# Peptides against a protein of PDB entry 8HF1, part 41

Target 1, 320 residues: chain A of PDB entry 8HF1
Amino acid sequence: NVMLYATKPTEVMVSFPHQEQVLTVTRLISAEIEKFYVSLDLMNIGVQPIRRSKSLQCLRDPSKKSFVKQLFNDFLYQMKEYGIYAASIAIISLIVEFDIKRRQAETLSVKLMHRTALTLCEKIRHLLVQKLQDMTYDDDDDNVNTEEVIMNFSTPKVQRFLMSLKVSFADKDPKDICCLVFVERRYTCKCIYGLLLNYIQSTPELRNVLTPQFMVGRNNISPDFESVLERKWQKSAIQQFRDGNANLMICSSVLEEGIDVQACNHVFILDPVKTFNMYVQSKGRARTTEAKFVLFTADKEREKTIQQIYQYRKAHNDIA

## One batch from the design tools (peptide; aimed at target 1 E11 V12 M163)

Design b2_p19_2_s4 (made by RFdiffusion4, then SolubleMPNN; from b2_p19_2, 5 letters changed)
Fold by OpenDDE base, seed 2:
Order: structure tokens, then C-alpha cells, then sequence
Structure b2_p19_2_s4 (fold): chain B 320 residues (1-320), chain A 19 residues (1-19)
């Protein structure tokens, strides 16, 4: 049992203030998405032929409307949990996805539905980018990707995460860094990856220190063309992390499916630890000498988080 | 179960979760 002899990592909890970003732009975007859902429910896109993929018992919603709503709900979650800056990156992923689905549409009605979703995404993107530009006093430098803009338009959780990366890794040798960042949702991996690329590029102390990659968990969803590209990207990203060409990996799942990731010296859990299995498996990746396991918690949930970690430690010691 | 706190110059509060 390789888990029994691993050096226990230092467990660290970083607290952040529970502040909801009450911005007019976030309320406007939410209201535009809600209006779009009402219009989407009224759209007659016809009965799509149920392509029973033999392998996926998942009843594809023959309307494809559920998938459109899921993408916008995941976007709304990212905007709430990570902030406006992260949302400006997340919306690009929706634009790409809906453009693919628009081109692949078998009917004019489905093509029109995805076109309407794209028009909404472009409106949302414009509202987000305009709000990021409102802090740049210099009309000439359209560069909304500064450390200041990223920090000011990120949630307190993301601010504390970025600060913790800077404190942990400023001016270090990139070879001495093997970092994992765990997030709950699949789409958050791409969003936080884009945010980290821009943050690292804007932060001199990190530019030549951190090289991020992301890995999306294998959805048991059918091998559509997107899944083949995603699988190729995942294999490349994992190989770069193994070869040391990347030293920070963002993951949405504990590496369930036999992805042998090397022993790491830092593991960050950006989202709340919801399960004992997630705690044990993510902590079990912090195996080097002096490894750190870093959790983020709202100040109001601090005591509850401490109690939950104690319960998980007890349960782990009872199984070990 | 014991914990200790450290606050950095940047205003990060770390809570170390001891055994």
C-alpha cells in the first residue's frame, strides 16, 4: 500500500472574507441569461432523432436545450465563484462550443438556437471586457490583463489563491516546483488556466517560474470530435507535466483513471473539499519532503472546515 | 487537534493544521 509510507504533507488553510461582488454588470448578465432561458423554452426546435449511442445510456436530451442551459449555468457559477475576470475567459469557451454546435447543426431551427446563444455570449463578453477596461485610465493600453485588473476583478478566494502562489513560488527555481491545483468543475480548469497564464505573464516574480497546464477529467461522454481533441490535449498536458515542461497542473477530478502523476510538493484545493475520497486522494499527491496541502475557506466556514478535516483525518487513520 | 496561525506581510492568514 504505497499510501501508508508517504510523508504526511503540512496541511494549511487559507481564510478569505465572504464578500459577494455586488456589481451591476453581474446582475445585468444574470438577467439577460434568464430572459434567454424564457425565449429558449418557447423555441420549437423539433424532435431530434434520438441517436442512441450504444455506449451512452445517457438519454441525450433530444432538444439539446439542456446542454445550452448547462453551459450558461456553469458560466454563472464561474462568474459568482471566481469573479468577472475569470468570467471574461470562461465566456470564450462558450463562444467556441456554441460555434462548433452551430456548424454541426442538422436542422435550421437548431442552428438558429445556437446562433442566438452565440449572440448572447458576444453581448456578455462585451459587457465583461468593458467593465475590465473601466479601471484602465490609459485609453491607449487595451491590456486588461494586468496584475491589478486580475486582482480587483477576482473574488476574495481567487485573490488569496494568487497571493498564495506568489508567496510560495516568487523567484524559485522552476525545477523545484511540482504543483497541483484541484477545482470542482471541468470548465473551471480552462478558466483558471487562462487566468493563471495572464497573472503569471503580468507578475515578474512568476514569469519564468511557473508554467501552467490543465487537465479535464475524462467524461464518460461519447468520443465526439471534441473528446478526441480533448484526449490529445490531456495526453500532451500530462506528458509536459511528467517531463517537467509544466510545473503547475490544474485538475477537476482527483486523477481517478490511473493517471500516474508524480509526487508533488504543493497541492492547492481551490474549491471546498466535499468528500473523504477527494481529501485522501488529493492529499495523497503531496508526497515530497516538506510538501504542502493548501485549502481555501471562507472565514464564516473556518470552524466547520477544521472539524471536517479532523473527521477526515480520523477516518483515514481508522482505514490505514 | 491543534492549529497555529501565521499572517504574512501581504495580509495572508495561514492556519497550520497540526496533528
Amino acid sequence: as target 1 above (320 residues)
Amino acid sequence: FSFSEETTEEGLTYTYLHE
Scores: peptide ipSAE 0.576, ipTM 0.940, DockQ to the pose 0.877
OpenDDE base, seeds 1, 3, 4, 5: peptide ipSAE 0.575, 0.573, 0.568, 0.576; ipTM 0.940, 0.939, 0.939, 0.940

Design b2_p19_3 (made by RFdiffusion4)
Pose (drawn by RFdiffusion4):
Structure b2_p19_3 (pose): chain A 320 residues (1-320), chain P 19 residues (1-19)
Amino acid sequence: as target 1 above (320 residues)
Amino acid sequence: ALEEEEEEVREQLEEPIPE
């Protein structure tokens, strides 16, 4: 009876070769951000509330410097984990966030700090577009070139995930497919969402089948990439997925708990599984029959992750 | 090369995690 309304989806793996080498432009951007941090640390904005540790044992920077560093560190993480083009999208989210803070800002000193951060972010955007541009020698067709650069300017993890996404839904009806994708970090959702938008408008077979939509938790990141203060579109993303308007969801441990959704055909956990409960809930989200469940881990982490999954399965058997 | 990678992805999607 439970299997009538419940389903044990087939759980599969997608391993990918993990490499450690990085590109030179990554070193250049790291040096630029380090120069910016060193300069900003001494910004000496108007006196701010003292921020100490959780236990007050060690001091902390003012909340605003912490916020700027956090955003820049998140951008660097997106670059380190998902390739150059992932940073190319993520830098736009940083530009929008710094422009919103400039609007919200309430002092000349803080405003100046945010404007200069915006300037550096735009310089980084131009740097990213520059290395993306210095590969058009391969060919002139910008669509297939977008597909090729995405395959080439991405980590094996990103290449492999997008490869599995293409092969799983090559030419199926958009109505027939209902899939979710789970990622860990906040702005990674918007970054990878924009990457999927580019790829959907980069391939002929997937162009009219997949509809990517992303949503995150609190401290709601901006939904657009336009910097126009107000937008005309009003319909929400969750309601879209419930209404079938969107079929490809990009969330980060937000939809895993509580949020009712129709039974989904596929679930892709882009970032490695960490918690037993979250594993159980994410698998349960693939509530439809013949549901497919997908995981992505590094080759080096294969034994560890498989052993961890066995621990989970055995724990499920033990509890039962 | 791309075709071989697609075949590998298909094979990995067909293979359940052993018990």

Design b2_p19_3_s1 (made by RFdiffusion4, then SolubleMPNN; from b2_p19_3, 6 letters changed)
Fold by OpenDDE base, seed 1:
Order: sequence, then C-alpha cells, then structure tokens
Structure b2_p19_3_s1 (fold): chain B 320 residues (1-320), chain A 19 residues (1-19)
Amino acid sequence: as target 1 above (320 residues)
Amino acid sequence: KLKELEEEIRRQLETPIPE
C-alpha cells in the first residue's frame, strides 16, 4: 500500500468572492439557447433506430436532441463557472462537434438540426468575441488573448486559479514542477487548457515554465464516441507528462478510470470536491515532501468546505 | 489591485487548512 507512506500534502484553500457576473451578453446568449431549445423540441427528426450495442448504457437518445441540449447546457455551465473568456474557447468545441455531427448526419432533418445548432454557436462566438474586443482598441484576434483580457473576463475562481499558478511557478525551473489540475467535467479540460495556453503565452514569468496538457477521462459510457483523435491525444498527453515534456496536466475523473499518473508536487482542485473518493485519489497524487493540495472555494462556502475536508480527513484516517 | 490580490493569494497559499 504505497499510499500509506507518502507524506501528507499541505492542504491549502484559496478563497474567491462569489460574484454572479450578470453580463448582458450572457443573458442574451442564454436567451438565444432557450429559444433554440423551443425550436429544437418542435423539430421532427424522425425515430432513429436504437442500435442496442449490449454493453454501454449510453442510450443514444433516439432523437439526438438530448445530446445537442447537453452540449449547450455544458457550455452554459462553463460560461457561468469560468466566465466569458472561457466560454469563447468552449464554444469552439461545440462548433467542431456540431460540424462533425452535421457531416455524419444520416438524414436531412438531422443534418438541418445540427446546422441550426452550428449557426447558433457561430452567433454565440461572435457575441463573445465582440465582448472581449470591447476592451481592445485593435481589431486583431490576437489582442483578445492578453493577460488583462483573460483576467477581466474570467470568474473570480478562475482569476484566483491563474494567479495561484503565477505565484506558485513564476520563474521556476520547469523540471521542478509536476502539477495536476482537477476539473469535474470533460469539456472543462479543453476549455481550461486553451485558457492556460493563452494565459501562459501572455504571462512572461510563466513562458517556458509551464507546459500544459489535458487528459479527457475515458467515456466509460461510449468508447464509440471517443474519436480516434481524442484517444491519440490522451495517450500523447499522458506520455508527454510522464516524459516531463509537459509539467501541468488538466484532468477530470482520471484516477477513477485507472489512469496512472506520476507523483506530483502540486494538485489544484478547480471544481468542488464532491466525493470522498475524489478527495483521496486527487490528494494521493500529491506525494512529494513539499506537495501542495490546493482547493478553491467561494467565501460564502468556505466554512462548509472546511467542514467537508475535516470529514474527509477523518474518514481517510479511519481507513488508513 | 492585481498586485494586492497576488500578495493575498501568496498568503493563502502559505497558510495550511487548520487541523
């Protein structure tokens, strides 16, 4: 039981103000998505044959409408939790997915559904980019990827996360860094990865210090939906992290899926710890003598989060 | 503002969650 002899990481909590950024643009986007849902519910796309492959409980929604709604709901979640800058990256993933689905459509009605979704995504992207450009005097797309724009259009949680990385790793030797970032959702991995790339590129103190990668958990639900590209990316990302070519890995639920990652000196939990298993597994990756386990919490939830950590510590000590 | 927030974050990163 190699976990028993690992020095317990220093557990740290970074607090952020709970600010509901109610931007007009976020309200407009939400309203456009809701209008689209009404339109989507009225679309007759026919009954799709349920290919019962025996093993995987991914009930392919016979209508494929629930999957479309899921992607937009995941986008709305990311926009709310991470901010409009993160949303501008997240929407690109939806555009790519709906374009693939449009091309793979077996019927004209399904093709039209995905085309309508894609058109909405392009509208949303335009609204987001326009809002990011409101702070930039220059029309060049590269000007929206500054430290200032990223920080101003990120939620307080994401601001504290980025600043925690800057404070922790500024001007350090890349070899001394082995960092994990845990997020709850698969789509968040790509979003936060893109955000980090832009932030690192805009932050001189982190240039050539942090090399991020992301690992999307294996869809236990449908290996058939994992593109060959996603599987190749996952294998490459893990290998780069093992070889030290990447020193920061963004991951979701990866440890539950039996993906072995090396011992790290930093573990950041960007999203709330919802389960004891997630706590133990993520904390169990911070194995160096000076390892830090960093949690992010809203100020209003700080006490509740601390009490939850004490319960998890107690439960962990009762098993150890 | 950003520098002050960086210093506060540094302080928080150096402060363990109490036992």
Scores: peptide ipSAE 0.625, ipTM 0.962, DockQ to the pose 0.870
OpenDDE base, seeds 2, 3, 4, 5: peptide ipSAE 0.619, 0.618, 0.620, 0.621; ipTM 0.961, 0.961, 0.961, 0.962

Design b2_p19_3_s2 (made by RFdiffusion4, then SolubleMPNN; from b2_p19_3, 7 letters changed)
Fold by OpenDDE base, seed 1:
Structure b2_p19_3_s2 (fold): chain B 320 residues (1-320), chain A 19 residues (1-19)
Amino acid sequence: as target 1 above (320 residues)
Amino acid sequence: DLEKLEEEIKKQLETPIPE
């Protein structure tokens, strides 16, 4: 019995300064969303028929107001955690979602609610793009997608993540790269994907090296609301990653045990590891020789993060 | 600034979390 010494990945921690982005634009956006919540609470949209589909708690809100607030709260979280540049990408996803919901609205009052939300999203998008353009001398929309703009308008965490990719993969053979990036939230996958596409395109050392994809974890709660498009896209993204046509995959939550993903040589955990299962399952994807498991932590949380990793290592060794 | 950050990150990526 050759005990296959499962080559334990090298665990690495990249630290970043805890800087709250105190930008006037972020305060203005937050204040506009708060004003919108007051207006939203005053809207009489009636009681919507509770469609009996068991799965979506968010669809069970007869007012649909909670879902609107959830999307804006998710946006505010992305703006805070990833920065203004990431927020400029995230807001587009809200625009798309509210436009779909506006078109699907069964009542005039619900249609108006989604229209008001959409108008706010367009205002937020304009404020974000204008702020990104403050560093660009040229009015051309393409100029906001430079390495410099992306880095300057990203949080310290995202800056360290992007630079970690550059350092790890600059001028490497794409075939030698199998990278996973784990994020906590579903909506973050698409946001970080869009950010990475622009960063890779603006970074010559990565342009022909990294081909990113994203995968949203199957929300077991809502197989019915995963658009047929989202399911097709997930299947395509997984297949591209299996075939080596994509070499970086952004994932929310653990890849379900049934997703046979190749042995990865890099695993990045962009968001804090909150559970032992997340630790074991994400680390368990780094299976190649010389595999790296990279964590990001604020300097203030560094010691706490290290202690948590030691607890997880101990617990893993007690089960193995 | 980016070059200094790159060097710092390179060092961190080469330094394993202690056992």
Scores: peptide ipSAE 0.601, ipTM 0.961, DockQ to the pose 0.846
OpenDDE base, seeds 2, 3, 4, 5: peptide ipSAE 0.599, 0.601, 0.597, 0.600; ipTM 0.960, 0.961, 0.960, 0.961

Design b2_p19_3_s3 (made by RFdiffusion4, then SolubleMPNN; from b2_p19_3, 6 letters changed)
Fold by OpenDDE base, seed 1:
Parts: C-alpha cells; sequence; structure tokens
Structure b2_p19_3_s3 (fold): chain B 320 residues (1-320), chain A 19 residues (1-19)
C-alpha cells in the first residue's frame, strides 16, 4: 500500500499594508447612499403579499427595502475591500439588478423605489468613472482600463493579488495553469472577474496566458433567486474550466457539493480564511506537484493569521 | 513603484509559511 503522500501544497502568505482608502469620492458615495437610506425609509411601498412558498428562508424581504439596502451595503463593502476600480465594475451589477426589479415591479411605488435606486447607481457610476479618468487625459472609456489605472485605484490587497498573478503566470503556457481564486461573497466573484478581464487585457504578459471564469457556490444561492442566466453561466464556466478552456476560476466559498474540479496547481485565498472547513477544502484543491496555496493578509493581522494557520494545520493533522 | 512591488511579491511568493 503505497500511501500516496499527497504532496501538501506550499503555503504562502502575501502581506499588504492596511490602508484605509480616504478618497473624497468614497466619502461622497457613502454619504449619497446614507441619504438614500433615509429617503428609502420614508417611502411607503405598501404591504407586499407574502407568498407562503414553504422551503427556503429566502431573504424575501416582505418590504423589498432590505434587499435594496443589502445590494448597496454589498457595493460599499466591495468599494472598501477592493477599491474604487472594483467599485466601478460592481456598480454595473447593481444597475442591471435594479433595472430588472424596476421592470418586474408589481406596483408604482415599488417601481419608483427601484427607479430611485437606479438613479443613485448611475450617479455613483459617474463619480467613479470621473475619478478613474483623473489619471487619463483621453476621454476614451478604454483608457481607464490600463494596468496603471487598475493598480492605482485598487486596494493594497488587490494590488498584491494582481501582482501575484503576474509574477506567477507571466509568459507561461496556459495548459500548465490551473488556478482557483476563493472569495468570501457571491457578488465579489463577478466583480473580481471583471477586474481580472481588464487587468489581463492591459497586461501583455498575461493576455494570452490567463483565461478567467467565475462561479458562485450552489449553497450561497437560493434556487429561487438563481436566475436562469446564472445557472447557465455556472454550467458553462465549470465546463470551460474542466475542458481547460479556462485556467483561472473565481469562486465564492468551498465547492462543497460535488463540483469535481480538477487538481489545481494554484489556490489563491483573496479574503480571510474564516473556518477550518474553508481552509481544508480550499487547500485540498491544490493537489498537483509544486502546488501553491496563497493567502493574503494585512500586515497588522499577519501574526494572528499565521497562528490561525498553525491551528488549522494541527487540527488537520489530528484528523488525517 | 510597480517594479518594487513586483520584487516584494516575488520574494514573498518564494517564502513558504514556516512550519
Amino acid sequence: as target 1 above (320 residues)
Amino acid sequence: KLEELEKEIREQLATPIPE
């Protein structure tokens, strides 16, 4: 019985400075969202009929206001954690969602609520794009998607992540790359995907090397809220990654339920490892020879993160 | 700046988390 010593991946920690982005634009956007919340609380949208469909504790906000606030809170989180460049991509997803909800509105009051939210999103988009253009002398939309603009308007964490991809994969054969990127939240997958597309196109060393895809874990999506488009996208993205047509997959939480993902040679954990299960399952995807498991940590949290990794290593060795 | 960051990242990616 040759115990196949599954070669444990090399665990690496990339540190980044804790920089609070104190941009005037970020403060303006936050203040506009806060003003909107006050206006939203004053909106009378009536009692929405609670359809008693049994099963999933879907966040069927009976008022539909909490869903609107959730999307803006998720946006604010992305802007804080990933930067204003990522926020410029994230806001487009809110625009699309609020336009869909506006069209699907059963009442004029709900339609007006989503229209007001949409108007705010367009204002936020304009403020973000204008700020990205401050570094570009040319009014062309493509000029805001340069490596320089992406890097300068990303958080230190995202800068280190992008540079880690560049250093790891510059001028490599695409077939030799099988990379997973784990993020905490569903909405972050699409945001980081859009950011990576632009970064790869702006980085000659990566343009023909990395083909990204994204998938949202099934457990994070209530089937009732999973659009037909999202389900189709997930199936296509997984298949492209299995077929080697995509070599980088962005995913939220562990692919628990039977997503047979091939042995990866790189696993990046962009967001903090919060649980032992997340550690074991994400690390367990780095199965090739010379596989790397890369964590990102703020310098201030480096020691705490290292101690947590040692605890997880110990716990894993006690179970294995 | 980017070159310095690249160097830093290259060094960090080459350094495993100690046992």
Scores: peptide ipSAE 0.645, ipTM 0.967, DockQ to the pose 0.836
OpenDDE base, seeds 2, 3, 4, 5: peptide ipSAE 0.642, 0.645, 0.642, 0.643; ipTM 0.966, 0.967, 0.966, 0.967

Design b2_p19_3_s4 (made by RFdiffusion4, then SolubleMPNN; from b2_p19_3, 9 letters changed)
Fold by OpenDDE base, seed 4:
Structure b2_p19_3_s4 (fold): chain B 320 residues (1-320), chain A 19 residues (1-19)
Amino acid sequence: as target 1 above (320 residues)
Amino acid sequence: DKEKLEEEIKKQLETPIPV
C-alpha cells in the first residue's frame, strides 16, 4: 500500500510565465492538420470489421480514422504544452507509427489513408526542423540539439523543468539519484525522453549523471493491443531502473497500475495534478528523508495550484 | 539572464510550499 510507508516529502513549486509563444510555424502546422482532417473525413475506407478483443468488453476498436486523429491531436497538444523542439521529436513517433500502420494495412484504402498521414508528418517535420535551424547560423542538423536551441524552442514550463534538473543534479553521484517524472499523456513520455537525452548530452554537468528511461502505461483498451516489443521494452526499462542502470524514469499513469519501483528522492510533476489519486500515488513514491515533490505552475495559476495542494494535503491527512 | 533564472529556480526548489 503506497500510502502507509511514505515519509512526507518536501513539496515545492516552480513557477513559469504564461507566455503563449505564437509562432507562425505552429499556426501553419495546425492549419495543415485541420485541412487534413477535412480530407480524412471524405476518405472512404469501407466498414472496418469490429475486432472482438478476447476480453468480454468489446471496446470498439476506435475507427482507424479516429486513431489517426488521436495521434495528431496528441501531437498538437505536445507542440502547445512543450514547444516546437519537443514537437520535432514527437513527430518522429507519428512517422514510425503511421509507417507501421501503412505496412500492416489490409486494404488499399487504409494503406492510402496512412500514407497521406505519413506525408503530412514529413511536411510537419521539415517545417519544424527548418524553424530550429533558422536560429543556428550553421545549417548542420547536429547543431539543432544544442542547449541553446532546446531552451529557446521549449515552453517556459519545459525550460523551468530542464533548469530544475540541472540545479538539482549537476555534478552529483548518479547512485544518489532516484528521480521520477510524471506526465499526463502516453506519447509525452517518449517525447520528453528524447528531449532529455539531447539536453543531457548538451549539458556537461549532467552527461555522466542522469541516465533516463521512460515507461508508458498499459493501454487501458486491451493488453492484446500492446505490441510484444512494447511489453519487452517496458519490462527492460523497469528492470534498468530497479538495478540502478537508469536513475530517472518518465512515467504517465503507470504507477496507478501497481508498478513497484524503488523509493525515490525526487518526483517531478510536469503536467497539472488533476486528481487526488494522482497526487497521493506520485507523492507516495518520494519516500526518502530528503525527498522532494516538485510541481510546475503558471504564475497566473499559482494561487489556485496552492489551494488545490492544500485540499489534497487535508484529504491525505484525513485518510492517513 | 540564465544565471539569474537558475538562482531563482534554486531558491524555489529550496522553499517549501507553505502549510
Scores: peptide ipSAE 0.632, ipTM 0.959, DockQ to the pose 0.867
OpenDDE base, seeds 1, 2, 3, 5: peptide ipSAE 0.622, 0.627, 0.620, 0.630; ipTM 0.958, 0.959, 0.957, 0.959

Design b2_p19_4 (made by RFdiffusion4)
Pose (drawn by RFdiffusion4):
Structure b2_p19_4 (pose): chain A 320 residues (1-320), chain P 19 residues (1-19)
Amino acid sequence: as target 1 above (320 residues)
Amino acid sequence: LELKVYEEKEGVVFEEILD
């Protein structure tokens, strides 16, 4: 009876070769951000509330410097984890966030700090587009070239995930498919969403089948990439997925709990599984029959992750 | 646990986890 309304989806793996080498432009950008941090640390903005540790044992920077560093560090993480083009999208989210803070800002000193951060972010945007541009010697067809650069300017993890996404839904009806993708970090959702938008408008077979939509939790990141203060589109993303308008969801541990959704055909956990409860809930989200469940881990983490999953399965058996 | 090839296509391998 439970299997009538409940389903044990087939759980599969997608391993990918994990490499440690990084590109030189990454070193250049790291040096540029380090120079910016060193300069900003001494910004000496108008006196701010003292921020100490959780236990007050060690001091902390003012909340605003912490916010700027946090955003830059998130951008560096997106670059380190998902390739150059992921950073190319994520830098636009940073530009939008710094422009919003400039609008919200309430002092000349803080405003100046945010404007200069915007300037550096735009310089970084131009740097990313520059390396992305210095590969058009391969060919001139920007669509297939977008596909090729995405396959080449991405980590094996990103290449493998997008490969599995292409193969799983090559020419199926958009109506027939209902899938979710889970990622860990906040701005990673918007970054990878923009990457999927580019890829959907980069391949002929997937062009009219997949509809990517992303949503995150609180501290709601901006939904657009336009910096126009107001937008005309009003319909929400969750309501879209419930209404079938969107079929590809990009969320980060938000939809895993509570949020009712129609039974989904596929679930892709882009970032490695960490918590038993979240594993159980994410698997349960694939509530439809013949549901397919996908995981991505590094080759080096294969034994550890498989052993952890065995621990989870055995724990499920033990509890039962 | 054992792994079995569930589906393979275009260089993408889906490995099923078996007890």

Design b2_p19_4_s1 (made by RFdiffusion4, then SolubleMPNN; from b2_p19_4, 10 letters changed)
Fold by OpenDDE base, seed 3:
Structure b2_p19_4_s1 (fold): chain B 320 residues (1-320), chain A 19 residues (1-19)
Amino acid sequence: as target 1 above (320 residues)
Amino acid sequence: MKLVVYEEKDGVKLLKLED
């Protein structure tokens, strides 16, 4: 009985300075979204009020307004946590979503609401792209995707993540790499995927080394909301990662026990580990002898993060 | 639990979490 000693990964911490990027453009975008929320609350959406509490009787179809606000709040989170460059990619996903909802609108009032949201997203995109171009001598959209622009318009967390990838993988054989990147939110997967594609293409040491994919976790609430296209994409992305056609996978959910993913040699946790389950399941994917489990923390939260990881290690050792 | 320098390259400092 060869007890397969589960090789414990090396746990690594990367610290980054807490900088609030107080840019004029981010303040302007936030103010435009707040003005839009005031206008959105005043919009009469002609669909039957779901019989909720007496005080909300005047708000026709609050669910559709709430969903619009959720998407913009998620965008504001992406801009704050990952920076202006990541926000320029994130806004495209909102444009696509609001265009689909505009086309699917059953009423003229709902169609107008989604059109107004779409117009705001196009304005935000223009403001972001214009700010990225301020560092480029040429007005060409293709020139904003340089390593320098990506680094300068990313948060310190994202800068340290990209630098850690370069240090870890520069000039390595693609076959020797099996990397997972965990993020908290569904929309962050696609945003960080787009950022990584542009960064890898602009970084010669990584261009033929890293091939990224992304997987959005299943919505826990209803498989019925997963489009047939989304399910096909997830299946294709997992298969490419299994076949070695992709060697870096970005995911928002801990790959449930049923996703037979190869033993990974690198696991990056880009966002704070909030639960014991997230810690155990993500760490459990780093199974090779020299596997690394990499955590990111703000310098101000370093001691709190260390104490939290210590508690999770202790709890894991008491169960194992 | 202590932080020990694991690797330092290109201005990135990787710290190992040791018990």
Scores: peptide ipSAE 0.320, ipTM 0.873, DockQ to the pose 0.899
OpenDDE base, seeds 1, 2, 4, 5: peptide ipSAE 0.111, 0.313, 0.220, 0.193; ipTM 0.777, 0.869, 0.757, 0.753

Design b2_p19_4_s2 (made by RFdiffusion4, then SolubleMPNN; from b2_p19_4, 7 letters changed)
Fold by OpenDDE base, seed 3:
Structure b2_p19_4_s2 (fold): chain B 320 residues (1-320), chain A 19 residues (1-19)
Amino acid sequence: as target 1 above (320 residues)
Amino acid sequence: LKLEVYEEKDGVVYELLKD
């Protein structure tokens, strides 16, 4: 019985300064979204047949308004957690979503609601791009995707993540790299993917080294046509990663037990580890002899992070 | 849990989380 001693990965913690970058543009965008919420609450969009729960009173479809508010709240979170460069990519996903919902609208009132949301997203995109261009002397959209612009308009967490990628992978053979990046939210996967594409393209030491892909967790909620396309895309993304056509995968969910992803040599946790299951399952993907498991923490949360990891290690040793 | 400096590069400190 060769006890395959599961090689424990080297666990690494990277600290970053807690800076609330309160830019004038972020305050303006937040104020425009708040004004839009007041307007949205006044809009009469009619009632869709809510399932028979008791409260008769609301003459408005709360589900459609709640979905619009959720997307803007997720955008505000991404702008705060990842910075204005990441926000300029995230807003494009909102534009696409609201254009789809505008086209699918069954009523003129719902169509107008999604159109108003879309117009706000276009205004936000313009404000973000204009702010990125303030550092570039040239008005060309392509000039905003430099390593310098990406770094300067990213949060300290994202800066330390990008620096850690450069330190880990500069001038390495692409075949020797199998990297996972875990994030908390579904929409963050696509945002960080777009940021990484631009960063890798602008960084000569990484351009021919890293080929990123992303995978969205299965939302079991509605099997709409979007869910079929997403399922096909997820299968393709996983296959590209298995075939070595991609060597870095961004994930919002721990890859379900039974997704045979090859043994990874690097696992990055970009967002705080909130659950024991997330810790064990993400760490369990770092299986090579030299595997690294990298965590990011704000300096102010460092002690709390260390205590939480200690509790997870203790609990893992008690079940192993 | 013991923390040991693993690497310092470009002003980033990497700490090992050892038992």
Scores: peptide ipSAE 0.420, ipTM 0.909, DockQ to the pose 0.826
OpenDDE base, seeds 1, 2, 4, 5: peptide ipSAE 0.404, 0.361, 0.374, 0.411; ipTM 0.903, 0.886, 0.892, 0.906

Design b2_p19_4_s3 (made by RFdiffusion4, then SolubleMPNN; from b2_p19_4, 7 letters changed)
Fold by OpenDDE base, seed 3:
Structure b2_p19_4_s3 (fold): chain B 320 residues (1-320), chain A 19 residues (1-19)
Amino acid sequence: as target 1 above (320 residues)
Amino acid sequence: MKLEVYEEKDGVVLEKLLD
């Protein structure tokens, strides 16, 4: 009985400076979204069919308004946590979502609400792209996707993540790489995927080395909200990663036990580890002999992060 | 838990989380 000693990955921490990017453009965008929320609250979008409590009777269709606010709040989070460059990619996903909802609108008032949200997203996109172009001599949209622009308009966390990828994978054989990147939010997967595509294309040492994919976790609430297209995309992305056609996978959920993913040699946790389950399941994917499990922490949160990982290690060793 | 510098390259410091 060869006890396959489950090789414990090397746990690595990368520190980054805590910088609040207080740019004029981010303040302007936040102020435009707040003005839009005031206007949205005043919009009459019709009566919901379900008689809710007397206090909510004045709130016509709060669920649709709440969803619009959720998407903009998620965008503001992406801009704060990942920077202006990531925000320029994230806003495109909002444009697509609001255009779909505008087309699917059953009433003229709901159609107008989604149109107003879409117009705001187009204005935000213009403000972001214009700010990225301030570093480029040429007004061409293609010139904003350089390594320099990506680095300068990314947060210190994202800068250290990209640098860690370059240090880890520069000029390596693509076949020797099996990498997972974990993020907290569903929308972050697609945003970081778009950022990585542009960064890899602009970085000669990575261009033929890393082939990224992304997987959005299943919505825990209802498989009925997953479009047939989204399920097909997830299946295709997993298959490409299994076949070695992709060697880096970005995901927001811990790949449930049923996703037979190959033993990975690198696992990056881009966002703070908030739960013991997230720690154990993500670490459990780093199964090769020389596997690395890489965490990112702000300098101000370094001691708190160390203490939290120590508690998770202790709890894991007490169960194993 | 002790920290040890595992790798330092291109301005990135990787610290190993020791037992």
Scores: peptide ipSAE 0.401, ipTM 0.891, DockQ to the pose 0.888
OpenDDE base, seeds 1, 2, 4, 5: peptide ipSAE 0.344, 0.376, 0.340, 0.355; ipTM 0.869, 0.883, 0.867, 0.873

Design b2_p19_4_s4 (made by RFdiffusion4, then SolubleMPNN; from b2_p19_4, 9 letters changed)
Fold by OpenDDE base, seed 2:
Structure b2_p19_4_s4 (fold): chain B 320 residues (1-320), chain A 19 residues (1-19)
Amino acid sequence: as target 1 above (320 residues)
Amino acid sequence: MKLEVYSEENGVVLERLLD
C-alpha cells in the first residue's frame, strides 16, 4: 500500500558537474577485472548440485560465476559513480563476501574461484589505498580519512552531497535531525555509510551532530547465516533510528515495501529517481513541518530531471 | 516549473523547485 500522504516538503535540486574522472588507477582496476572475467570464464567449476533448500536465485546461477561478476560490476559502478575513496570502502564488502563464500564452498573448484576473486580484491584495495596515500605523503592509513582526501577522491555528486550535509547540519542539535539518504543499489548503502562515518569523524562541525546507520534490503541469495545477520543488523539499525541514537539512515529502494520509519525532516536522493513509486515513497518520508526533499542531478541531465519531477508531481496531484 | 535559488553556501547552489 503506497500511503499517498499529501506531504508538501520543500523540493530542492543540487546540480553537479559531469566530470569523468579518468584516473590511471580506475583504468588499471577495470582492466584487471576484465582479465579476471576472461580467466573466470575458462574456469571449470563443474555442475553444482541443485539442493532443494537453495534460494530461487541460487537455482538461477548454479555455477556461481554470474554472482561473482555481479559483485565486481557493482564495485565498478560504485567506483565510477562515487569515486575512488568510496571504492576503497566498497572493495572491503567484496572481500568479506568472497571470504564467506570461500569458507562455505562445497567444492575445491568453487573454493578456488572465490579465493582468486578475493586475491583480486586485495590487489584492488592496495591500488586504491596507494592512490589515496599519494596525497598525504604519509604511510599512515588514518591520514587517508581526512575531509580533504575524502573530498578530493569523491565524484562531484558525492562532493555536493557531503557539502549539502555540512551546510544543512553543521553545529545543529542531533535531536532535531531525522535524515534519510536513498540510494539505488544495496551495496551502495554500506559504501556510503563507511564514507559518511569517516567524513563525519574528520569534520568537526558534524562529529557530534550526525550518527549514521544503514539498511540493506534482504538478499535471497545470502546463505541462511548471512540472512540472519542481515536481519539482526536491520532490526538494530531501525531501532537505533527510532530511538534517536541514529539520526541519519542510508536506505536502498528496497525500503519502499513497508519499513515503518518515522517522519523525517530531510530526505536526500543521492541516485536518480527512476520511477514514480520511488518518487512518491521517498518524498512521503519527508513529513515534518518544513521538511526538505533534496535531489542531485548532473548539469547535463538538469532539464531532463526537472521535466521528470514535474511529471511525477502532476501524477501525484492527480491521485491525491 | 520554476527554480529559485534557495541557498548558495560554500559553492553549493540549492535550487527550490517551485510549484
Scores: peptide ipSAE 0.343, ipTM 0.875, DockQ to the pose 0.861
OpenDDE base, seeds 1, 3, 4, 5: peptide ipSAE 0.331, 0.335, 0.332, 0.330; ipTM 0.869, 0.870, 0.870, 0.869

